# Peptides against a protein of PDB entry 3PBP: the designs that were tried, part 117

Target 1, 203 residues: chain A of PDB entry 3PBP
Amino acid sequence: LNEKDLNLILNKSLVMYESLDSTTDVIVKRNVIKQLQFVSKLHENWNSRFGKVDIQKEYRLAKVQGPFTINPFPGELYDYTATNIATILIDNGQNEIVCVSFDDGSLILLFKDLEMSMSWDVDNYVYNNSLVLIERVKLQREIKSLITLPEQLGKLYVISDNIIQQVNFMSWASTLSKCINESDLNPLAGLKFESKLEDIATI
Target 2, 203 residues: chain A of PDB entry 3PBP as posed
Amino acid sequence: LNEKDLNLILNKSLVMYESLDSTTDVIVKRNVIKQLQFVSKLHENWNSRFGKVDIQKEYRLAKVQGPFTINPFPGELYDYTATNIATILIDNGQNEIVCVSFDDGSLILLFKDLEMSMSWDVDNYVYNNSLVLIERVKLQREIKSLITLPEQLGKLYVISDNIIQQVNFMSWASTLSKSINESDLNPLAGLKFESKLEDIATI

## One batch from the design tools (peptide; made by RFdiffusion4, then SolubleMPNN)

Design b2_p19_4_s2 (from b2_p19_4, 9 letters changed)
Fold by OpenDDE base, seed 2:
Structure b2_p19_4_s2 (fold): chain B 203 residues (1-203), chain A 19 residues (1-19)
Amino acid sequence: as target 1 above (203 residues)
Amino acid sequence: SLEDIVIEAVGRKIKALNG
């Protein structure tokens, strides 16, 4: 079993978990949860053994050359190191949120606003890619991995020691998506950028 | 593009709401 296969199994397990509803048989629910717990534990152990951090590749960010500027950057995070990065789709039109985790247990949710700032290096017109801070979520735990599923819009799975948590930000991301797609900013008025955090399984 | 303009405007609005 390689890392890729393990991630695939984990993703499948997460999809199965999300498919559970009130009509699902109790035994099926239990089995799915147990499977998720098992796979998650394996994933955690795997990362620990190899010292690997599961970082989902941001395709757009990879294409964009140069430094990124987060606006505003939380001052409290200056002394901490980014540990994971993930990109989460919020609609089928390729709108996305960037998430970065830090070793203090914080998650920051970011919006790419296409603003370019000139670096202070006057000799080289290096433009910084702009990321807008939407929300900071403090988990206060060591974040081992960030998992996203393309079929699950606006959902981020956070794997830490002994727990898997889901961050759901569709409460505001749906509005954001609508604003972008319809070219109407009115729905943003009064919008609260507060994600929902849920414990989904213990490891 | 129009999309880019909207995205930039959205970014500014978010800053204003959170600032």
Scores: peptide ipSAE 0.412, ipTM 0.907, DockQ to the pose 0.102
Fold by OpenDDE base, seed 3:
Structure b2_p19_4_s2 (fold): chain B 203 residues (1-203), chain A 19 residues (1-19)
Amino acid sequence: as target 1 above (203 residues)
Amino acid sequence: SLEDIVIEAVGRKIKALNG
């Protein structure tokens, strides 16, 4: 099984779960939940598509395509290590959010603002891509995997030892997308960057 | 591009809102 296959199975399981309602037979419901739990366990030790991430001392995210600067970098995360990275689409126009998990159980949601910054390393003048901190979500769990489904915009699935959770940030990402697409920043005024967290299943 | 300008401006706005 590869990541694609696992995601497909997970997607099917999640769709089945979402189809459950008050009229659903108890046995069916139980089976669907068990299936979801099983699939979630398959992802327990599976890294995101981008693998593990390292944060440099200069608050740079090391990536294959080059380092990224995060602004502002949460001071509380200075002593913690990035564990996973994921990219989540927020619309069909290729706008996306970057998510990084840390070993303290935090998620940071980041926006690429196209600003290039020079490395603070005096010996190496490397340009970094700029990432803007949108939101920090504290899960206080050991995050083992980050999963995204292309057909589910603005949704991130977080797998820990005992639970799968959904982070839904379309509440603000839809506005963000609109601002970009319409070249109008006015809707950002008063926008709260608060994602919704939902427990999907225990594992 | 206009989109790039907007994206940059969005970034600045987010910083300002979260600051």
Scores: peptide ipSAE 0.415, ipTM 0.907, DockQ to the pose 0.089
Fold by OpenDDE base, seed 1:
Structure b2_p19_4_s2 (fold): chain B 203 residues (1-203), chain A 19 residues (1-19)
Amino acid sequence: as target 1 above (203 residues)
Amino acid sequence: SLEDIVIEAVGRKIKALNG
C-alpha cells in the first residue's frame, strides 16, 4: 500500500459516506462509518510515521504556484505555521477556493484574485498570485490532512487526531461562482462568508 | 480578459465586505 492507494481508498470512503441518507440501512451506515474511521486513521498514521506528502496536497501545490500573497493576513496567524494547503472547486468552470491550515488549528479560505505588479524592469509587468481572505475557521485542532473530492463542490474534509469534519462553504461559494460566471458582482452585497462545519466521524 | 477583470473586482468586493 502506497500513499496514492491510501488516498484513493480514503476518497472512496468519503464518497460512500456522502451517499448515505435517511433511507440507508443502519448496518450499512455503521459499516461505512467504521471503514471511514479506519482509513482515516491509517492515513494519519501514514503521514505521521513516514513523513509522506499527501498526494492530493502535492497535486494542489503544483497547481498553486508561488509566489503568492495573502491579503489581508490575519495578525493572529503571524506566529503560526501553515501546515496544509488544498484547492476546492466551487463549480465546473475552474473557479476554486484555496484553503490553508495552520498549526493553531485555523483554516483560512482564500479567493484567488489577480494583482498586477511592476517588475524591476519598468517595461515589464508581472501578474502575481494574490489571495484574498474570505473566511477564517477556527477548529482549534491539530489538522493532519485536508481532503477534497472533485465531485463534491465546495466541500473540504478536515482530518484531525480524533475526528473528521466537513467544511461546506457552498452557502457563499455558489453566489461567488455565479458572480464570476455572470460577470455580476451585485449578488455579493450582503453575502455572509460563513461556512458550515459538521462532524462526520470520529477516528 | 473580461474574466480577469471580474475576478479582480470580486476580490476587491470581498475585501470590502470583510473590512
Scores: peptide ipSAE 0.413, ipTM 0.907, DockQ to the pose 0.085
Fold by OpenDDE base, seed 4:
Structure b2_p19_4_s2 (fold): chain B 203 residues (1-203), chain A 19 residues (1-19)
Amino acid sequence: as target 1 above (203 residues)
Amino acid sequence: SLEDIVIEAVGRKIKALNG
């Protein structure tokens, strides 16, 4: 079950990557690439632990060496399967949050804290091997899709069977961005990592 | 790079805050 779901996520990520062309918005391109990198690394870890998962030969992409780790990984999620992944920009630079959904209805928001020196493409996109858990959001519904809009920083749209919801994490991400850009960690003291959840539309 | 050092430090701080 877990292997099948991982393959589905990987395939979706690869299809999105293939859809990229010269007319694609640079922010969209970045998000797709980062998603693909993340899923590819997850697949590598899966192979090391559980054996090889069949990937179509046509989608052999460069893999980053080294372990992929989420720290801390919620113990409750060890028995659940990831269903979707997205990368969301939090500023006009390259600072971003990674989001992974699970089949228990949870979203985890992750910070990339270990950057590799390797580039993914000519734009020098970098892959991270380490992710830090920022927040777990429990939606208690089946998550079908994650959508991001380039012009909307720190916003994630979650599609379920009957509703579209927005997760807005700019309340803490703006501070995080500032800390990184100014090389000052003081503003992180006392920061609450609580995202806002809002219903956008019914389906 | 300096940026990498800061990012790593931020990660450590987040872990400490949520731990």
Scores: peptide ipSAE 0.405, ipTM 0.901, DockQ to the pose 0.114

Design b2_p19_4_s3 (from b2_p19_4, 10 letters changed)
Fold by OpenDDE base, seed 4:
Structure b2_p19_4_s3 (fold): chain B 203 residues (1-203), chain A 19 residues (1-19)
Amino acid sequence: as target 1 above (203 residues)
Amino acid sequence: SLEDNVINAVGNKIKARNG
């Protein structure tokens, strides 16, 4: 098993878990949960043994000193280091939320207000790397990995030492998506940007 | 407020897409 294979198995296990419902046979449900727990534990051990998963080139984006500015950046996080980054789709129209984790156990959910269009038009080089803070989720644990599944909109899986948690932000992201797609800001009035946190499996 | 910032950001995104 290599890292890619392990990630694939983990993703498949998460998909299977999400397919469970009230009509699912008890034995099947138990087996799926046990499999998820096992794979999650393996994933954690892998990360600890082989070091930081080569978080792709996007990791450089999360540094305060990087080309990306987070506005407002939570003052409390100035003293902490970003550990993981993930992009989560919220619709089929390519709208997405960026998530950054920190070594204090915090997650920040961010919105890209401007597309980084490198317009090489000589006269109007607008490199806008603005990320806007939507929500801070305090987990108070060491975050080992962030996992997203393309078929699961607005869901982020957070792996720590002893637990897998799901962050579901579709409660507000569905409205956000609608506002963007319909070019109407009115539905955002009074919207609470509070994600749902659920324990999925103990490792 | 944080909420106002998000609303403004979404507004900017909408403008950028329609421009």
Scores: peptide ipSAE 0.564, ipTM 0.939, DockQ to the pose 0.262
Fold by OpenDDE base, seed 2:
Structure b2_p19_4_s3 (fold): chain B 203 residues (1-203), chain A 19 residues (1-19)
Amino acid sequence: as target 1 above (203 residues)
Amino acid sequence: SLEDNVINAVGNKIKARNG
């Protein structure tokens, strides 16, 4: 099993889990959960063996000089290091949320307001790819990996030492998507940017 | 506020798409 195959199996397992409902047979539910737990353990072991993908320090999103600026950057995270990055689709129209995890167990959800212009000119940092902070989620766990599924809009799966958690931000992302697609900002007024956190499985 | 920043960012995105 290579990393790609393992990720595929994990994704499939997560999809199966999300398909479970009140009408699903108890045996099927149990089997799906067991499979998810097993694959998650394998994934954890795999990541431990091949080392943490050192997000090259060069993506110091935190330093003003990086190609990406986070505005505002949470001051509390200044001394912490980003551990994982994921992009989550919120609709079928190419709108997406960027998520960054930190070694303090925090997740930040970011909105990309400007399309990345490849500024090749090192000197003309004119187009700072600005990422705007939407929400900070404090998990207080060592985050090992972030998993996204293209068919599951606005959902992020966080794998830590002993648990898989789902972060669901469709409560606000659906509105955000609508605003962008319809070119209307009015629905954003008074919107709470609070994601739902759910424990999915114990590892 | 964070909310205002998000609204502004979405506004910028809309402008960029329509421009």
Scores: peptide ipSAE 0.562, ipTM 0.940, DockQ to the pose 0.284
Fold by OpenDDE base, seed 5:
Structure b2_p19_4_s3 (fold): chain B 203 residues (1-203), chain A 19 residues (1-19)
Amino acid sequence: as target 1 above (203 residues)
Amino acid sequence: SLEDNVINAVGNKIKARNG
């Protein structure tokens, strides 16, 4: 995920939001609102760190192609601000996990199941997730940065005030990768999505 | 469940890649 993609997601989310009306299912409305809130916060954080990007807010009543939503979104994080984002490769076939950190010390690991170019219908929102929550990791510390190393698959390094920690999710990501690459969902049955957290060094 | 959602997501990804 890069700045351009984030802007596009935000714009599409806004358009989708404006497409809501009195006939829209309440669950759909809620989910769209939640998504918009999340993306907006992420965008604000991005702008603060990398410079302001002027985006046009488009409001129209139309179907949107390829908006991203997170389902489920952990309600506890709605009041917190996203601080960092990272993309971690899990194989050599370009499968990846998206990680977002929050100012409460939480990490969420996300899977992108749909491409941005895919068609999206508000009526089908409940049944389609673009970003899916895999795991929430609570570090209970201020996260300063997220580091990934291309040669280390499924590993994320989290830098806090006094410690560097490694989040290793290959315990489940290897299976996930296999499922995608082999077009077989069977290995996911009973799989636990629990990452390993390890202290690497004190600062 | 979260697990079910992940399974569905992976399914969607597979479909998207193969479709």
Scores: peptide ipSAE 0.569, ipTM 0.936, DockQ to the pose 0.446
Fold by OpenDDE base, seed 3:
Structure b2_p19_4_s3 (fold): chain B 203 residues (1-203), chain A 19 residues (1-19)
Amino acid sequence: as target 1 above (203 residues)
Amino acid sequence: SLEDNVINAVGNKIKARNG
């Protein structure tokens, strides 16, 4: 991670934060806030080293809570709690992957095959059955934040207390995109759904 | 299998897109 990359992440995080309004989904709000928190922390650490201008931090803590259905749901995660959620674009045609983190340090990557229906009203829960499990990634870390950049297709940044990691799933997501765009399932035969994990920076 | 589930899901997406 270099200064340019950090600035890009910071800028994008700020833009996302500024886009929040009263109609924004609760989970989205929480995620964006967490993103800003940790990006700000990273920026602070960077500034301490290089003498740059700091960006304001946001301090809010919340776990992800909301009704959704995953099929199949990993049995190992039944007793664990979802902590973050993110949506990652895989092409310019609005195809996307949903990622959910859990407090055991796991990430699950999900395909949304149909429109997602969510209700965040305590008295009225609406869940979606159109989230299909693609991959489980065991990071074995306390996941603090999930960050995505719209210009970086198929990439997810996972922030823990001491490290930023990149999950890159374009190895299989590009094929998914192609299949959808061409209305052909054949390229999926034998496809391995394994993402690449890379350490980006130590915090 | 997980693979089959993904294939089916993609199939559903294709149908939805083309419908």
Scores: peptide ipSAE 0.570, ipTM 0.937, DockQ to the pose 0.323

Design b2_p19_4_s4 (from b2_p19_4, 8 letters changed)
Fold by OpenDDE base, seed 4:
Structure b2_p19_4_s4 (fold): chain B 203 residues (1-203), chain A 19 residues (1-19)
Amino acid sequence: as target 1 above (203 residues)
Amino acid sequence: SLEDIVINAVQNKINALNG
């Protein structure tokens, strides 16, 4: 099993889990959960063995090269190191949320407000990748991996040493998507930017 | 406020897509 195969199996297991409903046989549910737990444990062991992807270098390089400014950046996180990054689709178009994890156990959910317009106009080359902070989720655990599934909009799976958790932010992301697509900001008034956190499986 | 920051960001995105 290589890393790619393991990721594929993990993704399949997560899809199977999401397919479970109230009508699913209890034995089937138990088997799916056991499989998910097993694969998640393997994934954790794999990540520990092959080393932490030093996202720090790429993020620092991105910071030094100016392509990514996070505003407002939580002052508390200045002393912490980014550990993982993921991009989550929120609709069938091109709207997405960027998630960055930190070694303090925090997740930040970010919105890209400016797309890099390849303006071939040399004079207006604004390479401004501005990321806006929408939400900070404090998990208070070591985050080993972030997993996303293209068919699951607004869902992020967080793998730690002893648990897989789902972060679901469609409660606000659906409204965000609608506002962008309809060019109407009114639905954002009074919107709570609070994601739902659910324990999926213990490892 | 956080809300104002997000609203401004979304407006920027809308402008970028419509421009």
Scores: peptide ipSAE 0.486, ipTM 0.925, DockQ to the pose 0.278
Fold by OpenDDE base, seed 3:
Structure b2_p19_4_s4 (fold): chain B 203 residues (1-203), chain A 19 residues (1-19)
Amino acid sequence: as target 1 above (203 residues)
Amino acid sequence: SLEDIVINAVQNKINALNG
């Protein structure tokens, strides 16, 4: 990661922040704010130090509040704690994938088949959310933050201590989007739900 | 199967959008 790349990410994060409106989901709003703050802090630290950037824990934790079900639930994750959540658009409509990270270094990619209500306030009543597990990605590292860029459909950036990785799931998400938009399930037959993982930068 | 689960989920979404 160089300064130019970091600036680009920062700018895109700012654009994402500016796109927020009153109809935006609460979790999306908060996540965008947190990622903006994180990237901003990252940028600040990058300018001040040559080398590793210290990531403050206050910008890392994004835990969903309210009841939700994941089907099928990965049994291996029962004993682990969710650490971050992100929502990634897969088309220019309103189709999206929800990603949750766990403290074992796993990511789960989820599809909401019903209307989802999310809250960051534990005191607020939230309707049950139905989420379907599409894919589990095992990174086997401490996940500090999840970043999305509005102009990059089906892409998630995962920040750990020493590396930023990109998870690209457009290989299957494009088909998923098409199926939804065209009301045709046929293209799903034989589809592999495997994301591409790439190292983007060391930090 | 996972495929069946995903297909059902997508069908639910389609129904929600069209219903």
Scores: peptide ipSAE 0.484, ipTM 0.922, DockQ to the pose 0.324
Fold by OpenDDE base, seed 5:
Structure b2_p19_4_s4 (fold): chain B 203 residues (1-203), chain A 19 residues (1-19)
Amino acid sequence: as target 1 above (203 residues)
Amino acid sequence: SLEDIVINAVQNKINALNG
């Protein structure tokens, strides 16, 4: 996930928000609003790190390409601030997991079920989500940085005040990759989405 | 369930990749 993609996510969320009306299911409304707030906070943090970007262009694209949702929404993180973002490859076929850290010490692992450049059926947007929350990892540390190594699939390194920790999610990501690449959903049955956390080094 | 959500997402991804 890069800045452009993040902007697109935000704008797609905005488009979805704007499409809400009195006929929209209340649960959907709540989820969309929460998502919008979430990605807005993420975007604000991103801009603070990399500079402000005009999102108008992406907004135009979002109107054409369709809305965006996160399902399930990490409601517990609504009031917290995103601090870091990283994209981790899980195979050589460019399947990726997006990780976002928060100031409460949480990580969320997200899966993109659709490419941002793809168009959505606007009429069915309420049933579509483009990011899926797979796992929340509670580190209870101030996360300073997220590091990925291209040669290490499904591994994220989290730098906090006094320790570097590895989050390894290949326990489920390998299955996920297999399912995608082989167009077979069967291996997902009963799969546990639990990453392994290991202390790597003290700082 | 989370599993159902993920399964659905993966199906969507598969469909997207297959055109």
Scores: peptide ipSAE 0.481, ipTM 0.921, DockQ to the pose 0.440
Fold by OpenDDE base, seed 2:
Structure b2_p19_4_s4 (fold): chain B 203 residues (1-203), chain A 19 residues (1-19)
Amino acid sequence: as target 1 above (203 residues)
Amino acid sequence: SLEDIVINAVQNKINALNG
């Protein structure tokens, strides 16, 4: 199995899990859960063997210093290192949320307010991407991987040592999407940017 | 406030899409 194949199997397993409902046979439920647990363990082992993808420190750099700026950047994360990055679709119209994990167990959910803009530095053209902080989720565990499924809008799966957790931010992302698509900011008033965290499976 | 920051960001996105 290569990494691509493993990810495909994991994605299929997650889709199967989400399809489970009250009408699903108990045996089927159990089998799907077991499969998910197995694949998740494989994924964890795979990541440990090949190392973590180093996320460039550019996210912490001022607008002038790097292609990516997070505003506001949480001061508490200044001394921590980004470990994973994922992009999650929130609609079928190309609106997306960026998630970055840190080695303190934090997740930050970010919104791209501007497309890549060219900043004029004295000597070089630097493309800047502005990211706005929407929410910080503290998991307080080592995050091994972030998984997203294109068919599951506003959902992020977080794999840690002994648990798979789902972060669901459609409670606010649906409103965000609507505001963008309809060019109406009114629904944002009083909106709480709080994601739902759910334990999916132990591994 | 965080809310204001997000609102401004969304406005920027809307402007970028309509511009």
Scores: peptide ipSAE 0.486, ipTM 0.925, DockQ to the pose 0.288

Design b2_p19_5_s1 (from b2_p19_5, 9 letters changed)
Fold by OpenDDE base, seed 2:
Structure b2_p19_5_s1 (fold): chain B 203 residues (1-203), chain A 19 residues (1-19)
Amino acid sequence: as target 1 above (203 residues)
Amino acid sequence: MEEIILNAVKKKMDFYSKL
């Protein structure tokens, strides 16, 4: 965590706070307020010289939100279990794709459309937990692990028993990133969400 | 599927426009 990252988290938390209105659920309001309070305290206590922040013990109780909803969820995957998860950066900003693998050898590539807060004081807190399905890739093999390299945008390495494969989705992710960053949806028209699968190594 | 993706990207754009 650096100063730039902290400022971005603060700004995101402020935008979430400012989005609260009279119709917002009380639990959501409390949770967003607690997150903003936490991030604000982090910002106040930020030591740029050491890259350190003093974190009060009470905030260590924050949990990652879950479960998530995937829309649409492929009906065939209801009978299968998720095995791995990875997050892949698609640009130098913060746009990312979430990948989930299943025990049928499927990969789903997902987009997070909404910003989420941590869960602070409610068990099973769920708000803005949607993920949008972009693509399903069928590998027809057991997936042991997913690896990402920070210097390789829009690339996922899939490790199975005897092979490493690369999934490259920059064919569509570059356009997606551009649309977000330039605030223009027009480049998405007619875009094919088809990743490239390549064998990298046999093990 | 395309409409869902477009709507998702639009939501993300709208959020980022406030930053």
Scores: peptide ipSAE 0.509, ipTM 0.923, DockQ to the pose 0.874
Fold by OpenDDE base, seed 4:
Structure b2_p19_5_s1 (fold): chain B 203 residues (1-203), chain A 19 residues (1-19)
Amino acid sequence: as target 1 above (203 residues)
Amino acid sequence: MEEIILNAVKKKMDFYSKL
């Protein structure tokens, strides 16, 4: 975490706070407010020299939100179990793809369309937990692990028993990133959400 | 699928426009 990242998190938390209205659920309001309070305090206490902050114990109890909803969820995957998860950056910002593997050898590539707060006070807090299905890749292998390399945008390495495969989705993710960053949806028209698979190594 | 993706990207764009 650097100052730039902290500022971005703060701004996101502010935007989330500003999105609250009279129709917003009280639990949501509470979580968003706590998120903002935490990030604000983090920003206030940020020691740029050491890249650290002292945080009160109360804020250390925040949990990652879950579960998520996938839209659309591939119907056939209801009978299968998720085995691995990875997050892959697609740009130098905060645009990312979430990948989930299943025991049928499927990979689903997912996009987070909404920002969410941490869960602070309430167990099983769920808000803005939507993930959009972009692509399903059927590897038909037992997926042992998913590996990402920070220097390799839009690439996922899938390790199975006998092979390492690269899933490269920059063919569409670069356009996706561009659309987000430039606030222009036009490049998405006619875009094929088809990743490239490459065998990297046999194990 | 395309419409869902477009809508998702739009939501993210809208959020980022407020930053």
Scores: peptide ipSAE 0.512, ipTM 0.923, DockQ to the pose 0.900
Fold by OpenDDE base, seed 5:
Structure b2_p19_5_s1 (fold): chain B 203 residues (1-203), chain A 19 residues (1-19)
Amino acid sequence: as target 1 above (203 residues)
Amino acid sequence: MEEIILNAVKKKMDFYSKL
């Protein structure tokens, strides 16, 4: 976390706060407000010289939201269990793809369409937990681990018993990132969401 | 699927436009 990242988180939290209205659920309001309070305090206490922030004990109780909804969820995967999860950056901003593996050897590549707050007060807080299915990649092998390298945008390494494979989705993720950053949907027209699978090493 | 993705990206764009 650097000052730029902190500013972005603050701005996101502000936008989330500003999106609250009279119709917003009270639990949502409370969580968004608490997040803003936390991030604001974090920003106030930011020591740019050391890249350190003193986090008050009270705010350490925040939890990640869950479960997520996947839309559409592949019907075939209802009979299978999720085995691994990874998040892969697609640009130098904060655009990312979520990948989930299943015990059928499938990978699903997912996009977060909505910004979400942490869960602060309520157990099982769920809001803006939607994930959009972009692609399903079938590996037909047992997936042991998912590895990401921060210097490698739009790349996921899949470890199975006998092989390391790279899933490269920059063919579409670069366009996706561009669309988001430039506020233009036109480049998505006719885009194929097909990742490249490549064998990297035999294990 | 394409429409769902487009709508998702649009939501993200709309959010980022406020930053």
Scores: peptide ipSAE 0.512, ipTM 0.923, DockQ to the pose 0.891
Fold by OpenDDE base, seed 3:
Structure b2_p19_5_s1 (fold): chain B 203 residues (1-203), chain A 19 residues (1-19)
Amino acid sequence: as target 1 above (203 residues)
Amino acid sequence: MEEIILNAVKKKMDFYSKL
């Protein structure tokens, strides 16, 4: 965690707080408020010289949110088990793709459209937990692991028994990133969400 | 392009515009 990351988390938490209104669920309000309080205190106590922050004991009780939902979920995958997960950056900002592998050899590429708070005082807190399906890539192999390289945007390395394959989704992810960053949806028109699969090495 | 993807991107854009 650096100052830039902390500022981003703070700004996100502020935007989430500012989105609260009279129609927002009370549990959601409570979680968003607690998150903002926590992040604000972190920012207040930030020592940029040493990259240190004091965290109050009460806030260490926060839990990750879950479960997540995928929309649409491929009906064929209901009979299969998720095996690996990876997050791949698509730009130098904040946009990322979530990849989940299944034991049928499928990869699903997912986009998170909504920001989330942590769960603070409610067990099984769930809000803004949706992921949007962008693409399904069928490898028809047993996927052992997923590897990402921070310096390689929009690339995922898939390790199976005898091969390392690269999934490159920058063909569509570059446009997606541009649309988000420039606040223009027009470049999405006619865009194909088709990743390039390439064999990198045999094992 | 699916309408769901367009809507998802729009939501993300709207959020980022407030940052």
Scores: peptide ipSAE 0.510, ipTM 0.925, DockQ to the pose 0.833

